# Peptides against a protein of PDB entry 6EJA, part 133

Target 1, 276 residues: chain A of PDB entry 6EJA
Amino acid sequence: VEYMPANPVRIAFVLVVHGRASRQLQRMFKAIYHKDHFYYIHVDKRSNYLHRQVLQVSRQYSNVRVTPWRMATIWGGASLLSTYLQSMRDLLEMTDWPWDFFINLSAADYPIRTNDQLVAFLSRYRDMNFLKSHGRDNARFIRKQGLDRLFLECDAHMWRLGDRRIPEGIAVDGGSDWFLLNRRFVEYVTFSTDDLVTKMKQFYSYTLLPAESFFHTVLENSPHCDTMVDNNLRITNWNRKLGCKCQYKHIVDWCGCSPNDFKPQDFHRFQQTARP

## One batch from the design tools (peptide; made by RFdiffusion4, then SolubleMPNN)

Design b2_p21_7_s4 (from b2_p21_7, 6 letters changed)
Fold by OpenDDE base, seed 1:
Structure b2_p21_7_s4 (fold): chain B 276 residues (1-276), chain A 21 residues (1-21)
Amino acid sequence: as target 1 above (276 residues)
Amino acid sequence: MLLEGEVSEAEKAELLARREV
């Protein structure tokens, strides 16, 4: 018998989308849509066609909104973190949307559980935050992520400027850029003026792929550190042709991996995959 | 996930096994 929570959590899904894949977005949206959740969609500033399509969708559903601001985000760009942070602020200011969890999604990642299972699980663990760590040597992670390097986002490019030191007393962590954060932690990240949040926001404004480690690092060094769960309850579509190459060197002065977008034929894997 | 240089086969295998980044 599936556990049914007395007070089910409501989720704010934040979608950061770009390009012209409106049909794919529509399919994904239909797959994750539920009347009890909220959907906040950011469309890249350069994706006007997609923006128009998303606006049309948002007008059909009261629990779907589009960001009134739009950023020109690039892969690996520091601006992606800004997008999430601003979205978090917006969502906290939406008093008519009583969400309990913040979940970011893309066409490349999907929750591995059904809505009912996800809600039941999060309702049981509503005080926890779910971020998947790399599970490796942390020093190696720092090097691979370029966290000891200084980057500047400018002219649609992440420029590597030089070396930097990680702030003293900070335990850096990271892994997946897909996370499930409870409202309390989002409030902390958004409104705290403590040294940790202030320094990390500054530090990560010059960081490549900041979303993969910002929230991990902030959480683990914060008063909320005990709420850390090393699991993001997601599956990423890593097809046979793994996107681990320097395909984005034209955008960033680094190499990285990019997952593949989910196709309709991939949907069956969402429900069948067990996370280790 | 970022990489220093080229992605090794071991890294690819690990990513496929974990099915997440």
Scores: peptide ipSAE 0.030, ipTM 0.470, DockQ to the pose 0.022; fails the geometry check
Fold by OpenDDE base, seed 4:
Structure b2_p21_7_s4 (fold): chain B 276 residues (1-276), chain A 21 residues (1-21)
Amino acid sequence: as target 1 above (276 residues)
Amino acid sequence: MLLEGEVSEAEKAELLARREV
């Protein structure tokens, strides 16, 4: 028997897409679309064809919008965090979209569990934030992520400028760049002017792969720290070549990797996979 | 450390190993 929430949560899906992922995006969109949710799509500034395709989709659905601004994103770029933060602000300013959760997706993401299962789960834990930590030595994580190094994004490249220190009193954490955040925390991140948020926004504007650590770090050091759940409800395809890992310990499983990480046959495989 | 992403750990390591500007 599936739990039926009295007040089901509504989800804002933020899709960050680029390249020639039109087919994948279409498949994913069909799989995740629901009339009660909201879809905010950012298309890379360089992906004009994809942008046109996405615009066509957005015209067909009232709960689908495309960012009027577009960033040229690169892997590891600080601009990716900017994309998320701006999207969050936009979504909060959309008073006609009463969403409860923020979920980021790529074109290759695919739901393993049903919408009803996801909604039921999130409705039960509507006050929680779901971020998966690296689960290893934190010092090692800092080193491997280059958090102790200063980067500058310029000309589609991340330039290492030198070493830096992590701000005192901040417990750095991170792991997955796929997260499920409740509206309250998103509001905090977006509008808070406290020292933590201000400092972290500045710090992570010069960070490699900031989305893998920013929200974790802000959350854990914030008054909202008790809302953290070390689970992003994501499952990734095992792909050694691309460095993807399998995650099967989630209550609700979702596929979340680069568009290049999944093949059509993988989607079928994931749908057939039942978590014990 | 990459839990998810478009590039391998090796590629990330290469990026981090680049000369400082």
Scores: peptide ipSAE 0.027, ipTM 0.617, DockQ to the pose 0.068; fails the geometry check
Fold by OpenDDE base, seed 2:
Structure b2_p21_7_s4 (fold): chain B 276 residues (1-276), chain A 21 residues (1-21)
Amino acid sequence: as target 1 above (276 residues)
Amino acid sequence: MLLEGEVSEAEKAELLARREV
């Protein structure tokens, strides 16, 4: 018998979607939907067909909303972080949605727990933040991530402008761009005016793949640093052959990997993955 | 995930040769 918390946490799921992946989105939505959680969906500005479909879904469920604003995002673009930050602000301003955790989710990175297990786990550790670190040499990570390079997102391209220095006194960290953040930390990131948050928002506005490092770096250098758990409770469908071919050169002045969307045949892997 | 350390020299050269804004 699984533990049933007396005060179960409620989750705000944020989905950032683009293209014509309606079937995939529908599958993901059905897999994660629960009446006690909240779903906030951003559709790429260029994906009007998908936007119409998502709007239809949002009209059917009271706990599903679509962002009234839409950004044009690209792989590795700094605008992805902006999307998350704005969605966080929106969610905090929705007083009728009492969520406890922020979770970004896509079909490429799926929770390793069932809803009940996830809720039970997060209810027990509601004061913690879950971000998976790279687990490697930090200097190498900085180089690989191009954190010492300045990028500008413009005209659907990440332009490399030159070299830059990492702000002094900041311990940079990162890894997965999929995270589970408690409301308190989201409030801090959203509303804090301290030097850390201000500088990091500026720094990461010119960063490639900013979501892989921003929240890690802010958290670890913040007064909330003791709340970090090096685990994102995810299973990511990594396929190096498919995802690591430097296929984004036309978009970014850098080479990178991306996870692949889960297919129905991949679901068996969820049962085999160890739970934290 | 970026592959600066895993990219071939040829690919690196190509990327580095791109114009900087």
Scores: peptide ipSAE 0.025, ipTM 0.504, DockQ to the pose 0.076
Fold by OpenDDE base, seed 5:
Structure b2_p21_7_s4 (fold): chain B 276 residues (1-276), chain A 21 residues (1-21)
Amino acid sequence: as target 1 above (276 residues)
Amino acid sequence: MLLEGEVSEAEKAELLARREV
């Protein structure tokens, strides 16, 4: 029997999708859909077919909306962070959607808990933010992530321009680009005019894979730092046979690995990974 | 996740076995 909170949290799920995988998206959506949550979907500017399909879905559900703006995003691109930030602003301005948590989701990663478990857990810890750290040497993390390098997104490519310094007095952190953020912190990130938020938004505009580090860094250096939990309640689908290689070198001046999309048969794994 | 230069087999194994929690 799951804990049933008196005031259960409601979740805003933000999906960033691209390509022509409409059937895959439909399957994923059905797997995560619940009437008490909200779904805000961004479709890549170049994916017009998918956009039409997603619009059709959004018309069938009152708690599903599609971003009226669309960005052309690439793997590792700084524009992905912009997509999340703009989505956060939009969601905060939707007064008819009383969400308590922001969760980004794709076919690559899923919550490891059932909806009931997730809601119960987040309702108990509604004042916390869940960001998974890398758990390595920080200097090594900086090098591996290229945080000490300057990148520019242009013409669907991340150009490495040279070296840069991390701002003085900032403790950089990161790890997973999947996070669970409470509304209060999202409000801070969206509307704060303090030096931290302003400086970090500027810094991460020239960062590769910014979502893996931006929210960690902002949170840990903010007045909300005591709300951080080093856990994102996610599982990642990897194919060991593929290994890691420079599979995105054609898109970015760097090498990296990406998780694989979940297949329907993978959904049952969620139950096996669920834990307190 | 990004890679810098050549990675060891141990690092590859870590990445491929990665779980977020």
Scores: peptide ipSAE 0.023, ipTM 0.457, DockQ to the pose 0.021; fails the geometry check

Design b2_p21_8_s1 (from b2_p21_8, 6 letters changed)
Fold by OpenDDE base, seed 5:
Structure b2_p21_8_s1 (fold): chain B 276 residues (1-276), chain A 21 residues (1-21)
Amino acid sequence: as target 1 above (276 residues)
Amino acid sequence: EEAELEERRRKAAEALEKEAA
């Protein structure tokens, strides 16, 4: 489904890269580059060669920037979420970059659609957030994801410290760590001082694979829960009549929706393929 | 996608368990 939007959205692509695969990154970058979008690249602190290469690219394009800070990240580490959160703050403070959507990418990642298709779709659904859930038993997800385990990332290592409990009143969800978030929700995550955001940031700072669950959980338990689309650009229709209840108000002082409030019948699929 | 995610989770979990041991 394509159309010509009157006010096309602009995308902030956040690239988290590591290693020495400069040529691979270059190929990916050329494939996704567009003058109307923005590219914010974080290079692993240990990947100095790659960092030098990326800096060369950033000097050639005005809409490409490299994070002045660098973290040593390991896959599954809490530092990955920190990288995203700090990148979000940076991007919100860049007043000269009027982006509408946040999209994360790796060196081997590609958008699902062509630029025109992506922009058209997001322009049509600019008030939605796209996060794909695991679609399995939630209890099993919690166990396998290790959400009931406490981890500490230190010196590029993850240390298991013991068991922990899921916060009461929180509907935990997760799935794909590839997501498309609108600016409004990113602002909420970045600047909100409510108990949900505060507690979840703390909780997920000791979480394994936090990017696969943090944004899902925060969104579904927030006042913005009605903006969630359970897919990565695969839903063409959202039941706009759906609302959210403050069903957890008696337990916690915030409003949110239960994932069970959303049914498959509420969605029309755009495509059957998922983002890599 | 799910298969890829599960594989990533498995690898990550194994790596962490190895370091924690």
Scores: peptide ipSAE 0.008, ipTM 0.442, DockQ to the pose 0.051
Fold by OpenDDE base, seed 4:
Structure b2_p21_8_s1 (fold): chain B 276 residues (1-276), chain A 21 residues (1-21)
Amino acid sequence: as target 1 above (276 residues)
Amino acid sequence: EEAELEERRRKAAEALEKEAA
């Protein structure tokens, strides 16, 4: 018997899209669309055709909106984090959209699980945040991610300016740039003025691939650390049939695969995967 | 697959660093 929650969670899907993948986006959108969820779409500043197409879609659905601001993002760019953070702020300011979870998607994603399964699962664990860690040596992660290096995004390029130190007392973590965050944590990230959030926002403004580490690091070092689940519950797969490929330096689909996809068995294992 | 993607990202990051150096 499938669990049906009395108060089902509502999801804010943030779609970061680029290029001319209008058909692909349309297919993905149709696959994930539900009247009870919310869809906030950011179209790359350079993707005017796609923007026009997305605007048309947004006019047809009351629960679909397009960011009035648009950034020119590059692979690995710090601007991607800015995109997420600004989207989070926007979503929190939308009082008419009572969402409970934040989930990021790209146009290349395709759902591998049903909406009912996802909603049931998240409704059961509505107080948790789902971020997948790298699961390897943390020192190696820091080095390979370049977290100890200072980068500047400029002219569609990530410039390495030099070395830097990780702030004292901060345990850095990261992994997948696909995550499921509850509203409470998003509120914390967005509005908190504590030293952690302030410093991390600054730190990651000069970070390569910031989305793969920022939320992990903030969560684990925050008062909300006990809400972390080391699983991003990847509910979508890269649709290879559509010819989607990962690219670098330029406008790319921020591809991130997880072998630990959402499974029905995960429903009972979540309590064990939570860590403080 | 994840390991492959991670390696690709690593190489790409290193390439960016070298180009910026």
Scores: peptide ipSAE 0.014, ipTM 0.481, DockQ to the pose 0.054; fails the geometry check
Fold by OpenDDE base, seed 1:
Structure b2_p21_8_s1 (fold): chain B 276 residues (1-276), chain A 21 residues (1-21)
Amino acid sequence: as target 1 above (276 residues)
Amino acid sequence: EEAELEERRRKAAEALEKEAA
């Protein structure tokens, strides 16, 4: 039985889409659409057909907008992080969209649970940020992700320029590039001028697969570190049992757990497992 | 480890190409 939240969270869904999968996107959109949420869609600069289709949809719904800017992104490229960061800024500047959570999606994602279930869960844990960590040897993760390497995105390719050092005093973490972030943390990432955010933005501008690590690293080293929940609650894996299962699907590895298995008493567990 | 990353990159690229077609 799901409780009805007194103040239900409103979600900003950021959709990063490309190609010509208009029908697939439409199906996914219909599945996740709700009048109380917000949808901000970035279409790859090269996907003009899809862009036209998405624009048509956006004109039909007041809570659907398309980014006026468009990036030519590649999978694993640093530009993907730029896309997220800019979209976050845009969303924060949209004063008419009072969203509480940021959730990123692709056209390949599909919900398997109801909106009510998602909203109920996030409303219960509205102060938390949900990012799935790799849960392995951190040194190995650094090497595997190439975090100790310097990359430059150019000509739709990530060029390895050489080795680099991870900034001293920073605990690097990462895992899934699918996450659920609360507005407070997004505000911090967007507007903070502290050394952490500034340095990490610079560092990750030359990072391969930055979205898999940037937000994890920033969060865990920030004053908001206690809000970290090692679970991304991926919408496509909504029906899974408690405990995250990570799998590689087509393009990106993702992890998800069923939010329906979480109970109010689990809140303390999340707090205890939050990374300081 | 770098090989794993490259493999993921390759798969992603292929997926993107298929979707873009």
Scores: peptide ipSAE 0.007, ipTM 0.355, DockQ to the pose 0.079; fails the geometry check
Fold by OpenDDE base, seed 2:
Structure b2_p21_8_s1 (fold): chain B 276 residues (1-276), chain A 21 residues (1-21)
Amino acid sequence: as target 1 above (276 residues)
Amino acid sequence: EEAELEERRRKAAEALEKEAA
């Protein structure tokens, strides 16, 4: 029996989609749709057919909206982060949408667990942010991610302009570009005027694959660092002792374990300690 | 599986870097 929270979290799903896979998107949407959640969909500027299809969906549901702005994004482009950041701002300005969590999805994603399971889990850990780190040598990560390189997205291409230095005093981290962020942290990222957020937004505007590192880095260096969980709920072996298995192939997986089966010890294994 | 996905992304990033260079 799953725990039913007294105050269930409401999720803002941000879907970043492109191409012509309208049928796939429709299937995914139907699978994740719930009346208590919110869906904000960005369609690539070049995907007019898909945009028309998505608009049709949005007209049928009051809790589904399409971004009035559209970016032409490329794989690895810095514009993807811009898309997320702008969508976050939009969602925070939508006072009629009281969401508690931000979850990003693509058209290729698909839920493998029930809404009730996800909501129960997030409701239990509503104060946490779920970001999965690479778990490897950080220096190697920086090099392979090109974080020490300056890129410019222009004319549907990422141009390398030269080398750059990571800002001093910043502990860079990253990993998966799929994450679950609570509203409080999203508010911080969106509206904070501190040096960290300001510098990182600037830094990552010239970064390749920025979504894989921006939120990790900001969170870990922020006053909210103690809320980080090194898990995006798309991992395997969440609770090995219980034989729980998870999948990660462009799917939303919060493991085969019931939220009620999670013990504090299990949770803390994936929780990162606060940084000084 | 997650590691594999990340590896694919990094390879893509490397390809972009090489192309941009």
Scores: peptide ipSAE 0.015, ipTM 0.481, DockQ to the pose 0.061

Design b2_p21_8_s2 (from b2_p21_8 with E6A R7E N8R A20K S21A)
Fold by OpenDDE base, seed 3:
Structure b2_p21_8_s2 (fold): chain B 276 residues (1-276), chain A 21 residues (1-21)
Amino acid sequence: as target 1 above (276 residues)
Amino acid sequence: EEAELAERREKAAAALEREKA
């Protein structure tokens, strides 16, 4: 018997898309669309064709909006975190969209749960945040993720500037860049002026693959730390053989092996991002 | 309060692990 919540949660789906995968995006969108949820779509600044297609969708549905701002993002770029953070702020300012959860998706993503299942589960655990940790040695994670290195995103490249220290007193964590965050935590990340949020925003502005660890680190060191569930409600697969290849050296001064959890289709997403 | 939260967190985690299996 499926649980039917009296007050079902409403989800803000944030889609960060790029390239020319219009058909794929359309299929994914149709699979996740529901009238009670909200869809906020960011299209890469360089993906004008895709942007036009997404705009058409947004005109057809009142609960679909496209970001009026567009960033040029690269694989591993710090700008991806900026995209999420700005999207979060926008969504919080949309008073006509009473969402309860933030979920990020890409064009290559696909739902593995029915809407009813997802809503029922999240409604039961609406006070939780769902982030999947790497589950490995933390020192190894830091090293392989390059968190102890300073990066600068410039001219569609992540430049390695040198070494840096992890801030003292901060427990760094991370893993998947797919997360489900409740509104309360998103509000904290967006509006808090405490040292943690301030320092982490600054720190991760110079971080490679920041979305894989920013929210984990902030959450675990915040007053909301007890709300973390080590699961992102996604079936993920990590292919180290593919992920550890230095095929993106032309855009990132790093060949470290990311501990990110990938779906098989995520490889195509990275390829599209890496295109000049 | 904190105990309740911890319990619910563990339940959520366990439920999700079962779904993956």
Scores: peptide ipSAE 0.252, ipTM 0.827, DockQ to the pose 0.012; fails the geometry check
Fold by OpenDDE base, seed 5:
Structure b2_p21_8_s2 (fold): chain B 276 residues (1-276), chain A 21 residues (1-21)
Amino acid sequence: as target 1 above (276 residues)
Amino acid sequence: EEAELAERREKAAAALEREKA
């Protein structure tokens, strides 16, 4: 679905990056950069070299900013969700950046769609939120994700401390931790004081891989539930290492795979993703 | 290393209890 929009959407790209892959990040950034969009970059607290490099980039472009705060995040850590939530708040408080959509990226991502295609599509469906669900048995999903387990992020490790119950009346969902959220829903998540948002923020503070489930669960149980589209458009190629078979056991007291472990071989399939 | 891991886990558990208070 492509057309020339009269009022094209503007996108806030939130990049969460770490390590020393400056050249890789630079390549990705050049591929996704457009003057009409906004780029907000968080660099891991431990990645000082990368931070210096990113700061240099931000000084060259008026629509690129770096988070003044920095978190030390780990794979599967609850702090990743905190990073997204804080970045959302920051972006909403930037009155000089009139963005319409929130899209998260990592340094390992690379665009597989053109900017024109993405903007045209989102401009047509500007009132929708795009989150991809796991598409399997929900009980199995809960078990594999460890949602019924209590985790604490401490000393660069996710500690499993016991069992917990899913809050009553909440339909838990999840899947991909890559999503496209409209400004209205981001405002709701950021500023709502209702029981749902408050309870879920608390619940997911002790959750493994929280970004794969938090926004799904909040959206589906919220007054905005009718805006959900079960598709994240897969606008980027996944080039991250898969987290399967206890690969990160040294970091997390858990073994398993992400519900959406994409392989590089899926690149062609991603390009053929149907748009609603 | 296992002993060290166990100690760290206990510290984490204690930290959680402090957060609940």
Scores: peptide ipSAE 0.194, ipTM 0.830, DockQ to the pose 0.294
Fold by OpenDDE base, seed 4:
Structure b2_p21_8_s2 (fold): chain B 276 residues (1-276), chain A 21 residues (1-21)
Amino acid sequence: as target 1 above (276 residues)
Amino acid sequence: EEAELAERREKAAAALEREKA
C-alpha cells in the first residue's frame, strides 16, 4: 500500500527528444503519463517526423505541450542547457500549469519509482532538489569532464578551442544530467540576476555536457545549497563501466563523459536503483 | 576529411572571437 499525500506534488516533465524513435517515445509517454502532471516536449529542429508525431500527441492531451521553438542540438552540446533553461522559463510563464517539480526525460528514460511512489516521495521532500554528484575526486572530475577547457558548439560539432579557468570562489560539482528540481530553485535559476547565476550561465555556454554540472554548481554555491540531495531518483545505466569510450568523437572533440548516465543516442539497458 | 575538420575548427574559432568582441 502506497502512502497518499494530502497535497500531492505536480510534476512538469520536460522531454528532450530527437530522431525517429516515435514508438519508443510513445511507450515511454504512456508509462509516465498522468492527468495531474504536465508534459513539455522539445523536439530537435531537424527531427520533423518526430515533431509531427509529438504534435499529434499534444493535441490529444490538454496537459501536453510542445515547445513552439526548436533548437538543433547535438550530443554534449551547450545548446542542451539552453533548451532546459528556456523550457524552465516557459514553464514558469505558464500560469495555468501549477507544477511543483521539474524533471527532465529522454525518449528512453523512466523514473525509478512508480508514479505513486515518486509523488509520495517528492511530496514529502518538496523543498529539496535532487542532483546526483559524481562521487569521486573533484579535480579528477574537472579533468575528465573537460570543465577547464573551452568548447564552442558550431556547425553541429563541439569544438575544443583552448583552456579556461574556473571562476574564482566557485565550487564546481556535477555528475548525472538527470535531475529533479523544485519550482523555487527553478525560479532562482531563471530569474536571479546575482553574480553566481550570471557567471555560471556564461561559463556553461562554452561547456561540454553542461547539464551534468550546471545545476549542481549553481545550487551548491547558491543560497539554496542546503536543499541539495545527492540523488536524482533516476534510472541508471546498468553497466557503469560502459561509459562513452569516445563513441562521439565525430561530434565532440573530447572523450570525457558520464559513464553512469545514458545519452539519447546511446543504447543501454537500465535498472531501477535500490536507493530512494 | 582531416583538412575539412581543420577548416571547420578555424571557422569555429573565428566565430568565438566574434562572440567575445
Scores: peptide ipSAE 0.192, ipTM 0.827, DockQ to the pose 0.292
Fold by OpenDDE base, seed 1:
Structure b2_p21_8_s2 (fold): chain B 276 residues (1-276), chain A 21 residues (1-21)
Amino acid sequence: as target 1 above (276 residues)
Amino acid sequence: EEAELAERREKAAAALEREKA
């Protein structure tokens, strides 16, 4: 039964978008827009047309902002994590935006739940963090994700430069790169100077598909570990799902497949950054 | 293509070394 929470949570939606899918983004935006939430949009540095369109939208709504900085991200690139981390910092510094939860989205996402349902649920579990784990053999996950390999994002490519070891005492986990994080945990990730956060930020700066594992790993090894919920609520639906099957070999030195399906927009990124 | 990739990889490796310094 849906109930009206006494103190409804407010959500910061972070949208990472690229390409020319302005119409699709507009549809998605209309579907998720609510006056009580906040929308922080990062447009790929190379997507100038989309950037102009998004800027126009941001000027029409006081609770919609566009990142003043823009990164040229690639599929699987470590820069995606940097994008999220910087967005988190920005959002925490926006004192006029009292958000309670961080949710990441892409232009290809579409909500499958109503705002009221989402808000009611998160208001009930406002102290929890929602990250979906792979639910498989962890050693296999490490191997398939290439977590024991050293990568460097350079020249629009993820280069595999060698092997590495997982830091001692760290329980690595991961799965979906779509997560719902409460403000408290975001604050911890952003401002903590403890050994865990420091080491993991460095470690994941050289990691393939870092967003699929960074937040899981940090959370589970942190003082906030008891807030972990192995569920991302599946609040969004994708138009289509894509497998990896080495289709991104021109972008990354890896053929490992994510435990989750990829979005169609990832293919677009491949087309944009693929070089002969 | 392979030669180009090799060159780019070396540049990346060099960049990594610079970051470590």
Scores: peptide ipSAE 0.185, ipTM 0.820, DockQ to the pose 0.299

